# Peptides against a protein of PDB entry 3VA4: the designs that were tried, part 29

Target 1, 107 residues: chain A of PDB entry 3VA4
Amino acid sequence: EPIGQLRLFSGTHGPERDFPLYLGKNVVGRSPDCSVALPFPSISKQHAVIEISAWNKAPILQDCGSLNGTQIVKPPRVLPPGVSHRLRDQELILFADFPCQYHRLDV

## One batch from the design tools (peptide)

Design b1_p25_2_s2 (made by RFdiffusion4, then SolubleMPNN; from b1_p25_2, 9 letters changed)
Fold by OpenDDE base, seed 5:
Structure b1_p25_2_s2 (fold): chain B 107 residues (1-107), chain A 25 residues (1-25)
Amino acid sequence: as target 1 above (107 residues)
Amino acid sequence: SAAEDAAAIEAALASLPPVKDVPDD
């Protein structure tokens, strides 16, 4: 059962997509075996990771040294590679030029 | 709000350096 959700907003790439997030490491990247697979040329094969340690704890977002970076939208800031960021519910994130939103699910 | 979120996303996208296709990453 998923503990969270990552929404990819619609754009020139196509329609909105929702990805379930589970306990453990949820890898974001262009590789097809990623939990959050974003098959776009600006996304690194292993771009970032969202780690959920427990159902009652905020997930941790970490950039994996991606080429085009990972950013938080509000307040705006670029995430340095390997530095942990605690995700807030409804957090807006840029993976390269792709805007996403994290949502905590009721479990 | 949805409108405020959309505006914030637009501002963030506008301030991005040019993105590049990832060759080996």
Scores: peptide ipSAE 0.770, ipTM 0.960, DockQ to the pose 0.827
Fold by OpenDDE base, seed 3:
Structure b1_p25_2_s2 (fold): chain B 107 residues (1-107), chain A 25 residues (1-25)
Amino acid sequence: as target 1 above (107 residues)
Amino acid sequence: SAAEDAAAIEAALASLPPVKDVPDD
């Protein structure tokens, strides 16, 4: 059972999509084998990773040295590659130019 | 709120450097 969710907001690419997040590493990227597969040209094959060590701990987001970067929306902040960012519930994230939102599930 | 989130996203996207297609990363 997923303990988190990453929502990709609707846009020119299509409708809103929700991706389940599980314990361990959830890779965000263009590669189809990624946990969060974003098949868009601006997304790196392995763009970022959301690591969840426990259901009651905030996930850690790290950019994997992506070409177009990973940013936090509020407050605006570009994430340096490999630097851990603790995700807050309802956190708004930009993977390249794709806005997403992390949601903690009450499992 | 949803409206505030939308505005924040719009602002972030507006300040974003031009993105490019990723051949390999």
Scores: peptide ipSAE 0.771, ipTM 0.960, DockQ to the pose 0.829
Fold by OpenDDE base, seed 1:
Structure b1_p25_2_s2 (fold): chain B 107 residues (1-107), chain A 25 residues (1-25)
Amino acid sequence: as target 1 above (107 residues)
Amino acid sequence: SAAEDAAAIEAALASLPPVKDVPDD
């Protein structure tokens, strides 16, 4: 059962998409085997990782040294590669130029 | 709100440096 959800907002790429997030590592990237597969040229093969532990269900987001970066929207800031960012419910994230929103599921 | 979120996203996108296609990483 998913612990969270990452929503990719609609855009020129197409409609809104929801990706389930599970305990452990949820890799965000262009590679098709990523948990959050974003098949777009501006997304790195392994762009970022959202890690969720059973002990602390609040996810930790880390950029993996992506080319076009990972940003928190409010307040705006670029995440330095490998620096842990604790995601809050409904946090808005940019993976390159693709806006997403994390949602914690009530399970 | 949805409107506030949309505005924040647009502001962040507007300040984003030009993105490029990722060859291999």
Scores: peptide ipSAE 0.762, ipTM 0.958, DockQ to the pose 0.843
Fold by OpenDDE base, seed 4:
Structure b1_p25_2_s2 (fold): chain B 107 residues (1-107), chain A 25 residues (1-25)
Amino acid sequence: as target 1 above (107 residues)
Amino acid sequence: SAAEDAAAIEAALASLPPVKDVPDD
């Protein structure tokens, strides 16, 4: 069962979409085999990773050296490649120019 | 709030460097 959810807000690309997040690595990227597949030109094939462990339910977000980067919205911060960021519930994230929100699920 | 979040997102987007299409990353 999903441990969390990543919501892609609606925009010029289309309507809002929700992606389930599971234990282990949830890859965010343009590649169709990514757990969070964002098929947009500004998204790298493997853009970022949201990793959730059993011992720490809070996800760890890492940029994978994406071209257009990964950023936290509040407070604003660009994530250097490979540097771990612990996601807070309701955290707002930019993958390139696509705003998303992480939601922790009650499981 | 939703309104505050929306404003924060807009501010973050406005501050982004120019976004480029990824050729093969």
Scores: peptide ipSAE 0.765, ipTM 0.959, DockQ to the pose 0.838

Design b1_p25_2_s3 (made by RFdiffusion4, then SolubleMPNN; from b1_p25_2, 7 letters changed)
Fold by OpenDDE base, seed 1:
Structure b1_p25_2_s3 (fold): chain B 107 residues (1-107), chain A 25 residues (1-25)
Amino acid sequence: as target 1 above (107 residues)
Amino acid sequence: SEAEQQRAIAEALASLPPVRDVPDD
């Protein structure tokens, strides 16, 4: 049962895609074994991690020292590697140059 | 609104340093 969802907006890369997020660590990266696999050259193998706990369903996003970074769209800011950022519902995120949106599921 | 979100995304993308293909990482 997914607790959240990460939507990758459509673009030159292709159509929109939705990735389920579960309790625990959800790794975002180019590696195919990542929970959120983004098979694009600008994405690091292990780009970032979205961790969701049972006691606090608000996801914690952390960049894993990616090459092209992880950023919050509004207000615009680059997330320093390893620094926790609590995601808000509907928050817009950039993994390298790929815009995504986090959505909390009603469960 | 969706329009506002699109504008925000566009602005964020426009302000990004040039991205490059990840050699390994």
Scores: peptide ipSAE 0.733, ipTM 0.953, DockQ to the pose 0.797
Fold by OpenDDE base, seed 5:
Structure b1_p25_2_s3 (fold): chain B 107 residues (1-107), chain A 25 residues (1-25)
Amino acid sequence: as target 1 above (107 residues)
Amino acid sequence: SEAEQQRAIAEALASLPPVRDVPDD
């Protein structure tokens, strides 16, 4: 069962998309084999990772050295590559120029 | 609220450095 969800907001690229997040590493990137596949030119093939170690622990977001970066929207913060960021429920994230939102799912 | 959320996103997007297409292999 998914532990969380990452929502890609609608935009010029198309409609909203929801990606389930599971225990372990959920890779965000342009590569089609990524758990969260964002097939857009500004997204790195391996852009970031959301790691969930347990259902009752906050997921950890890390940028993987992406070209256009990973940022927290509020408060604004660019995530240095490889530095762990503990995701808050409902947190807004930019992967490059694509806004997303993480939220916990009831399991 | 959704309005606040959208404003926050818009502000974050507006403050981004220029975004480039990631080169292919």
Scores: peptide ipSAE 0.744, ipTM 0.955, DockQ to the pose 0.944
Fold by OpenDDE base, seed 3:
Structure b1_p25_2_s3 (fold): chain B 107 residues (1-107), chain A 25 residues (1-25)
Amino acid sequence: as target 1 above (107 residues)
Amino acid sequence: SEAEQQRAIAEALASLPPVRDVPDD
């Protein structure tokens, strides 16, 4: 059923967590209503969005004007608010100071 | 490799501007 997965790496905050990603908008943020809920002070209530329009299309990541930003790890890039970034499989992302990884699932 | 991945993450984290708690976003 899920089209992708976002993994939050383990750290001082706790153990690793995996979040399923579905068709449509998957909001990343501190709000418990977010598809990817990251309940940490440095994360904005609605921090970023991963939009998946079709199973055979690359997901689009956009920062939503977060306080502490969204960054691609390799190569290092700070995402300006609203600028679309096509996610590659195994993409490493920082939401504020929290490293995550996107994984494409076979469907 | 996992080693290269960890190094890249560490470098990215070290390069971040100071992070602060979000008051209202």
Scores: peptide ipSAE 0.740, ipTM 0.954, DockQ to the pose 0.803
Fold by OpenDDE base, seed 4:
Structure b1_p25_2_s3 (fold): chain B 107 residues (1-107), chain A 25 residues (1-25)
Amino acid sequence: as target 1 above (107 residues)
Amino acid sequence: SEAEQQRAIAEALASLPPVRDVPDD
């Protein structure tokens, strides 16, 4: 049972995609074995991680030292590598140049 | 709203530094 969702908005790359997020580490990256697999050249193999704890269902986003970075859209902020950012419901995120949105699921 | 969301995304994308293909990272 997913407790969160990461939506990749549609674009020139293709249609919108939804990725389920589970307890533990949800790796965002170009590698196909990532929980959130973004198979695009600008995405690092292990780009970022969204960690969700059973103690706190609010996810923690961390950039993993990606080449093109991870940014919060509003308010605008580049996430320093390894620094924890608590995701809010409906928060907009850029992984490199790919906009995504986090959604908390009611489960 | 969706319009506000799209605007925010567009502005963020426009302010990005050049994005490069990742060779090994």
Scores: peptide ipSAE 0.735, ipTM 0.953, DockQ to the pose 0.809

Design b1_p25_2_s4 (made by RFdiffusion4, then SolubleMPNN; from b1_p25_2, 8 letters changed)
Fold by OpenDDE base, seed 1:
Structure b1_p25_2_s4 (fold): chain B 107 residues (1-107), chain A 25 residues (1-25)
Amino acid sequence: as target 1 above (107 residues)
Amino acid sequence: SAAEQQAAIAAALASLPPVRDVPDA
């Protein structure tokens, strides 16, 4: 069962999409086999990873050395590659120029 | 609020360096 959700906001690319997040590593990227597949040219094939452990359901976000980066919206901060960032519920994230929101599910 | 959220997103987007297409290989 999903522990969290990543929402891709609607935009010029298309409608809003929701992606379930599970225990373990949830890869965000342009590759179709990614858990969170974002098929857009500005997204790296393996852009970032959201890892959720059984010990702490708060996800850890890491940029995987993406070309266009991963940023927290508020406060604004570009995440250095490989540096862990603990996601808060309702956190707003930019993968390249695509705004997303993490939502913690009640499970 | 939704408005504040959108404003924050807009500000973050505006501060991004130029976005480039990522090559397939």
Scores: peptide ipSAE 0.740, ipTM 0.951, DockQ to the pose 0.927
Fold by OpenDDE base, seed 2:
Structure b1_p25_2_s4 (fold): chain B 107 residues (1-107), chain A 25 residues (1-25)
Amino acid sequence: as target 1 above (107 residues)
Amino acid sequence: SAAEQQAAIAAALASLPPVRDVPDA
């Protein structure tokens, strides 16, 4: 069962989409085989990763050296490649120019 | 609130450097 959820907000690309997050590594990227597949030109094939080590631990977000970067919205901050960022519930994230939000699920 | 969230997102997007298409290779 999913432990978390990543919501892609609606935009010019289309309607809102929700992606389930599971234990282990959830890859965010343009490649269709990614756990969080964002099929947009500005997204790197392997853009970032959200790793969940346990149901009761905050997920870790890492940029994978993406071209257009990964950023936290509030407070604004560009994530250095490979540096761990502990996600807070309801955290707002930008993968390139696509705003998303992480949600912790009750399990 | 939803309004505050939207404002924060808008501000972050506005501050982004130019976004480029990523090569397929």
Scores: peptide ipSAE 0.748, ipTM 0.952, DockQ to the pose 0.918
Fold by OpenDDE base, seed 4:
Structure b1_p25_2_s4 (fold): chain B 107 residues (1-107), chain A 25 residues (1-25)
Amino acid sequence: as target 1 above (107 residues)
Amino acid sequence: SAAEQQAAIAAALASLPPVRDVPDA
């Protein structure tokens, strides 16, 4: 069962989409085999990774050296490649110019 | 609130460096 959820807000790209997040690595990227597949030109094939461990269900977000970057919205912060950021529930994230929100699921 | 959330997103988007298509299509 999913441990978390990543919501892609609606926009010019289309309607809102929800992606389940599981234990282990949840890769965010344009590649169709990514756990969070964002098939948009501004997204790198492997853009970022959300890693969730059993010992700490708070996800760790890392940018994978994406072209257009990964940012936290509040407070605004660009994530340097490979630097771990612990996601808070309801945290707002930008993958390139696509706003998303992480939700911790009650499981 | 939803309004505050949207405002924060808008502000973050506005402060982004230029976004371009990734060449490794």
Scores: peptide ipSAE 0.741, ipTM 0.951, DockQ to the pose 0.870
Fold by OpenDDE base, seed 5:
Structure b1_p25_2_s4 (fold): chain B 107 residues (1-107), chain A 25 residues (1-25)
Amino acid sequence: as target 1 above (107 residues)
Amino acid sequence: SAAEQQAAIAAALASLPPVRDVPDA
């Protein structure tokens, strides 16, 4: 059962997509075996990771040294590679130029 | 609101440095 959700907003790439997030490491990247597979040329094969250690704890987002970076939208800031960022519910995130939103699910 | 979220996203996108295609290994 998923504990969270990452929503990729619709854009020129196509329609909105929702990705389930589970306990452990949820890798965001262009590689097809990623938990959050974003098959776009500006996304690194291993772009970022969302780690959920427990159902009642905020997930941790880390950029994995991606080429085009990972950013928080509000307040705006670029995440340095490998630095932990605690995700807030409804947090808006840019992976390269792709806007996403994290949502905590009721479980 | 949805409008506020869209505005914040637009602002963040506008401030991005140029995005490049990632070279394949």
Scores: peptide ipSAE 0.748, ipTM 0.953, DockQ to the pose 0.963

## One batch from the design tools (peptide)

Design b1_p26_1 (made by RFdiffusion4)
Fold by OpenDDE base, seed 1:
Structure b1_p26_1 (fold): chain B 107 residues (1-107), chain A 26 residues (1-26)
Amino acid sequence: as target 1 above (107 residues)
Amino acid sequence: SLSDELTDLHDELELHLQDLHELLQD
């Protein structure tokens, strides 16, 4: 069962979409093979990763060296490639220009 | 999940314990 959810907000690209997040690596990227597939040209093929360990289910976000970056919204900061960020429930993230929100699911 | 909630609690406790540790250090 999913541990969390990543919500892509509605925008010029289309309607809101929800992506389930599971234990292990959840890759965010333009590639259709990604767990969180964002088929937009400004998104790198493998843009970022949200890793959720069975031993520590706190989701860890890392940028994978994306072209247009990954940003934490509040407080605003760019996440340097490879730097770990612990996602909190309801946290807002920008992948390139696409706003997303992490939701912890009750499990 | 319960694990996530426990992790959040652990993080908060760890932070507070670190603060206490620093207060008690010379």
Scores: peptide ipSAE 0.047, ipTM 0.518, DockQ to the pose 0.014
Fold by OpenDDE base, seed 4:
Structure b1_p26_1 (fold): chain B 107 residues (1-107), chain A 26 residues (1-26)
Amino acid sequence: as target 1 above (107 residues)
Amino acid sequence: SLSDELTDLHDELELHLQDLHELLQD
């Protein structure tokens, strides 16, 4: 069962979508093989990774050297490739120009 | 929620403890 959720907000691409996040590595990218598949041209095939461990329920986000970057929304800043960012519940993230929100599930 | 806040604080503390342990291993 999922222990987290990544919500892609609705936009020009279409309606809102929710992606389950599981223990281990959850890859965010354009490739259909990604756990969080964002099939948009501005998203890199392997854009970022959200890793969740049993000992730290807050996921760790890393950009994988994406072309159009990963950004923290509040306050706005680009996450350098390979730099770890601890996701807080309800935190807002931009993958390229796509706004997403992390939600911790009550499991 | 309050539960989420406590969980966040716990996770932050764990990360800090990990950093401390790495320093102590030198």
Scores: peptide ipSAE 0.036, ipTM 0.516, DockQ to the pose 0.018
Fold by OpenDDE base, seed 3:
Structure b1_p26_1 (fold): chain B 107 residues (1-107), chain A 26 residues (1-26)
Amino acid sequence: as target 1 above (107 residues)
Amino acid sequence: SLSDELTDLHDELELHLQDLHELLQD
């Protein structure tokens, strides 16, 4: 069962999309094999990873050395590659220029 | 929600305990 959700907000690319997040590594990237597949040119094939170790622990976000970066919106922060960031519920994230939001699900 | 808050609190406590453990080993 999904433990979390990553929401891609609507924009010029199209409508809002929701991606389920599971235990383990959830890769965010342009490649269709990614758990969170963002098929946009500015997204790296393997852009970032959201790792969920347990239902009672906050997910960890890491940039995978993406070309256009991963940023936290509030407060603004660019994530250096490989540096762990603990995600809070409702946290807003930019993958390149695509705004997303993490949401913890009740499980 | 309360569940979210408890999860966040649990995570923060684990991080603090990890920090304390490292300090005690120094």
Scores: peptide ipSAE 0.053, ipTM 0.555, DockQ to the pose 0.017; fails the geometry check
Fold by OpenDDE base, seed 2:
Structure b1_p26_1 (fold): chain B 107 residues (1-107), chain A 26 residues (1-26)
Amino acid sequence: as target 1 above (107 residues)
Amino acid sequence: SLSDELTDLHDELELHLQDLHELLQD
């Protein structure tokens, strides 16, 4: 079962979408093979990765050298490629210009 | 939730372990 959720907020692209996150690597990218597939031109094929090593550990977010970057909203921070960022519940993330939110599921 | 509490405790423990490791290093 999913341990987390990544929510893509509604926008010009369309309605809100929720993506389940599982143990292991959850790749965020434009490629349809990604766990979190964001089929938008400004998103890199493999944009970022959310890795969940255990159910009781915070997920780790890394930018994969994306063209338009990955940013944490509060506090504002651009994630350098390959640098680990521990995700907090309810954390707001920008993949390129697409706002998303990580949510830990109650399991 | 219990899961959230365990995650928070893990984070706190990790920080303490990091401090301990630093103390043990010259």
Scores: peptide ipSAE 0.036, ipTM 0.538, DockQ to the pose 0.015

Design b1_p26_1_s1 (made by RFdiffusion4, then SolubleMPNN; from b1_p26_1, 21 letters changed)
Fold by OpenDDE base, seed 1:
Structure b1_p26_1_s1 (fold): chain B 107 residues (1-107), chain A 26 residues (1-26)
Amino acid sequence: as target 1 above (107 residues)
Amino acid sequence: SAAAAARAAEEARLEELNAEHERLLA
């Protein structure tokens, strides 16, 4: 079962979408092979990764050297490629210009 | 609750870790 969720907010691209997150690496990217597939031109094929090591540990977000970047919204933090960021529950993330929110599921 | 307080403390610890990362990169 999923341990977390990444919500893509609604926008000009379309309606809100929810992506389940599991133990291990959850790749965010434009490629359809990604766990979190964001089929938008401004998203890199392999944009970022959310790694969950355990149900009781905060996920780690890393940018994978994306063209248009990965940013934490509040407070603003642009993530350099490969630098680990621990995600807080309800944290707001920008992949390129797409706002998303991480949610820890009750498992 | 104690559980809620523990989670809040963990969130604060993680926030400090992330802030420290920023300081190291500056």
Scores: peptide ipSAE 0.057, ipTM 0.605, DockQ to the pose 0.021
Fold by OpenDDE base, seed 4:
Structure b1_p26_1_s1 (fold): chain B 107 residues (1-107), chain A 26 residues (1-26)
Amino acid sequence: as target 1 above (107 residues)
Amino acid sequence: SAAAAARAAEEARLEELNAEHERLLA
């Protein structure tokens, strides 16, 4: 069962969507086989990855060398490709210009 | 709870790690 969730907020692209996150690698990208499939042209086929090593450990976010980048919102910063960022619960993320939020599931 | 406190402490530790990485990459 999922141990985390990535929420894509509603916007001009459409309504809010929630994506379950599991142990291991959760790929974020435009490709339909991604765990977090974001079918938008500004998203790279394999844009980023959220890796969860254990239920009680913070996930690791990495940009995969995306064209339009991955950013943390507060405080704002662009993630260099391949550099590990530890996600806090409720953290706000931009994949290209799409705002998302990570949160831990209570399981 | 103890579990909640442990998770909060872990998040604080990781936030500091992220801040250190930011300083190194600046």
Scores: peptide ipSAE 0.101, ipTM 0.654, DockQ to the pose 0.021
Fold by OpenDDE base, seed 2:
Structure b1_p26_1_s1 (fold): chain B 107 residues (1-107), chain A 26 residues (1-26)
Amino acid sequence: as target 1 above (107 residues)
Amino acid sequence: SAAAAARAAEEARLEELNAEHERLLA
């Protein structure tokens, strides 16, 4: 069962898309094998990871050494590779230049 | 409500945690 959601906002790539997030590691990347597959050239094959250790614990976002980076919007911060960022509900994230939003689901 | 307050407190806690990470990396 999904316990979180990552929303990719609409843009030049197309309409809004919602990706379910599960317990464990949810890889964000260009590779179609990623849990959150963002098939765009500026996204690394394995760009970032959202790890959810428990239903009642905030996810951890880590950049995986992506080429074009992972950023938190508020407050603005470029995430150093491998450094943990605890996601709050409604967190706004940039993977490269693609704006996304994390949403916690009720479970 | 109490539930809303608890969620707000959790968000604040997460903010503090992330701020601490930034301080450690500075």
Scores: peptide ipSAE 0.108, ipTM 0.660, DockQ to the pose 0.021
Fold by OpenDDE base, seed 3:
Structure b1_p26_1_s1 (fold): chain B 107 residues (1-107), chain A 26 residues (1-26)
Amino acid sequence: as target 1 above (107 residues)
Amino acid sequence: SAAAAARAAEEARLEELNAEHERLLA
């Protein structure tokens, strides 16, 4: 069962999409094999990873050496590759130029 | 609630950890 959610906001690419997040590594990337598949040219095949160790622990976000980067919106933070960032509920994230939001699910 | 307060405290701790990372990388 999913214990988190990543929302891709609607934009020029199309409508809003919600991706379930599970225990373990949830890879964000352009590859269709990714848990969070964002099939856009500006997204790297393996762009970032959201790792969830337990249902009651905050996820950890890491950029995987993406071409166009991963950023936290507020406060603004560009994530260096491989550096862990702990996600708060409702955190706003940019994968390249695509705005997303992490949401913790109550399960 | 007590649970909400605990989560808020944890979030504050996480923000401090994230800020610490930023300071170390600056």
Scores: peptide ipSAE 0.079, ipTM 0.644, DockQ to the pose 0.021

Design b1_p26_1_s2 (made by RFdiffusion4, then SolubleMPNN; from b1_p26_1, 22 letters changed)
Fold by OpenDDE base, seed 3:
Structure b1_p26_1_s2 (fold): chain B 107 residues (1-107), chain A 26 residues (1-26)
Amino acid sequence: as target 1 above (107 residues)
Amino acid sequence: DAEEAERERRERELERLNEEHEALKA
């Protein structure tokens, strides 16, 4: 069962979409086989990864050397490739120019 | 409702931050 969620906010691309997150590595990218598949040209094929090691531990976000970057919104911070960022519940993230939000699920 | 309004506020904030970020990349 999913233990987290990544929400892609609505925009010019279309309506809001929710992606379930599971234990292990959840790859964010343009490739259709990604756990979080964002089929947009500005998203790299393998853009970032959200790794969840346990249900009671904060997920780790890493940029994978994407072309257009991964950014934490509050406070604003561009993530250097391969640097671990511990996600907080309700954290707001930009993948390229796409606003998203991480959400912990109650399980 | 309150949850919807808060989400809309966050979306508008993200849009602003994205525009500023793109401007800084130029």
Scores: peptide ipSAE 0.028, ipTM 0.539, DockQ to the pose 0.046
Fold by OpenDDE base, seed 1:
Structure b1_p26_1_s2 (fold): chain B 107 residues (1-107), chain A 26 residues (1-26)
Amino acid sequence: as target 1 above (107 residues)
Amino acid sequence: DAEEAERERRERELERLNEEHEALKA
């Protein structure tokens, strides 16, 4: 059962897409086997990871040393590689220049 | 009444998110 959702907003790449997030590691990247597969050239094969350790805990986002970075929008913050960021519900994230939003599901 | 208030909150939230989305695209 998914505990969260990552929404990729619509853009030049195409329509909005929603990715379910599960307990454990949810890899964000260009590789097709990623939990959040973003098949775009500016996304690294292994770009970032969203780790959810429990139903009642905020996910941890880490950039995996991506080429074009991972950013939190508000407040603005570029995530250094490997540094943990605790995600807030409804938080806006940039993977490279692709705007996304994390949403905690009602579980 | 409570249903109306919730609907209005959802609409305001959607509007906010749309505005933020547009701002990110700029």
Scores: peptide ipSAE 0.019, ipTM 0.434, DockQ to the pose 0.021
Fold by OpenDDE base, seed 2:
Parts: structure tokens; C-alpha cells; sequence
Structure b1_p26_1_s2 (fold): chain B 107 residues (1-107), chain A 26 residues (1-26)
């Protein structure tokens, strides 16, 4: 069962999409093999990873050396590759320039 | 600072977008 959710907000790319996040590593990237597949040119094939170790622990977001970066919106922060960021519930994230939101699920 | 102001504006925009999306899902 999903422990979290990553929402891709609607935009020029199309409608809103919700991606379930599970225990373990959830890869965000352009590759269709990614848990969170964002099939956009500005997204790296393996852009970032959201690792969830437990339902009661904050997920860890890491950029995987993406070309166009991963950013936290509030407070603004560019994530250097491999640097761990603990996601807060409802946190807004930019993968390249695609706005997303992490949501913790009550499971 | 112009860069800071731009970041703040973008943040507000994304927060607004979030609020709109959350309202749709409420």
C-alpha cells in the first residue's frame, strides 16, 4: 500500500497526476521505469529519489544529479546531488520547473 | 533584493496553485 503521494500539478503538460509512494526508493524521472514517471524532456531519466523508510518517518528526497535540478519551494532551497532532504507533509517541490507536492498518507 | 522578491512571488504563485488544487480535492 502507498505510504505517501506525489502530486504533479496541472499545467502546460496536461492535467494533474497523482503518484503513489511506497516503502523504499521511489525514483522520480523521465524513464518509464521510474515510480514517478515524468515523461518530459527537462526531467532527467533518473532525476531524484524519494526514499520512505517507514510510515511514521519523513521521506528523504535526494536529487540524483539531474540536469535541471530539484528544489524545495518553501523555504527556497536547491538540493545538491545526493544531499538528503527530509520531506514535510504538503511540501512543494520543483523537479526542473514542474511543481509537485508531497502528501503523507494516513495508513 | 530582486531575486528574493522573484522567489517570493513564485512561492506565492505555487502556494496559490496548491490552494486551488486542494480546493478541488476537498
Amino acid sequence: as target 1 above (107 residues)
Amino acid sequence: DAEEAERERRERELERLNEEHEALKA
Scores: peptide ipSAE 0.019, ipTM 0.478, DockQ to the pose 0.027
Fold by OpenDDE base, seed 5:
Structure b1_p26_1_s2 (fold): chain B 107 residues (1-107), chain A 26 residues (1-26)
Amino acid sequence: as target 1 above (107 residues)
Amino acid sequence: DAEEAERERRERELERLNEEHEALKA
């Protein structure tokens, strides 16, 4: 069962989409086999990873050396490649210029 | 009911956060 959710907000690309997040590595990228597949040119094939070690632990977000970067919105912060960031519930993330929000599921 | 109220609160929060994001991008 999913442990978390990544919401892609609606925009010029289309309507809102929700992606389930599971234990282990959830790859964010343009490649269709990614857990969070964002089929947009500005997204790298392997853009970032959200790793969840347990349902009661904060997920770890890492940029994978993406071309257009990964950013935390509040407070504003560009994530250097490979640097671990602990995600908080409701945290807003930019993959390139695509706004997303992490949500912990109450399971 | 409680489920409906929670859904409405969640939707309002997401809308607020989306607006904050757009403001920060500008």
Scores: peptide ipSAE 0.022, ipTM 0.491, DockQ to the pose 0.026

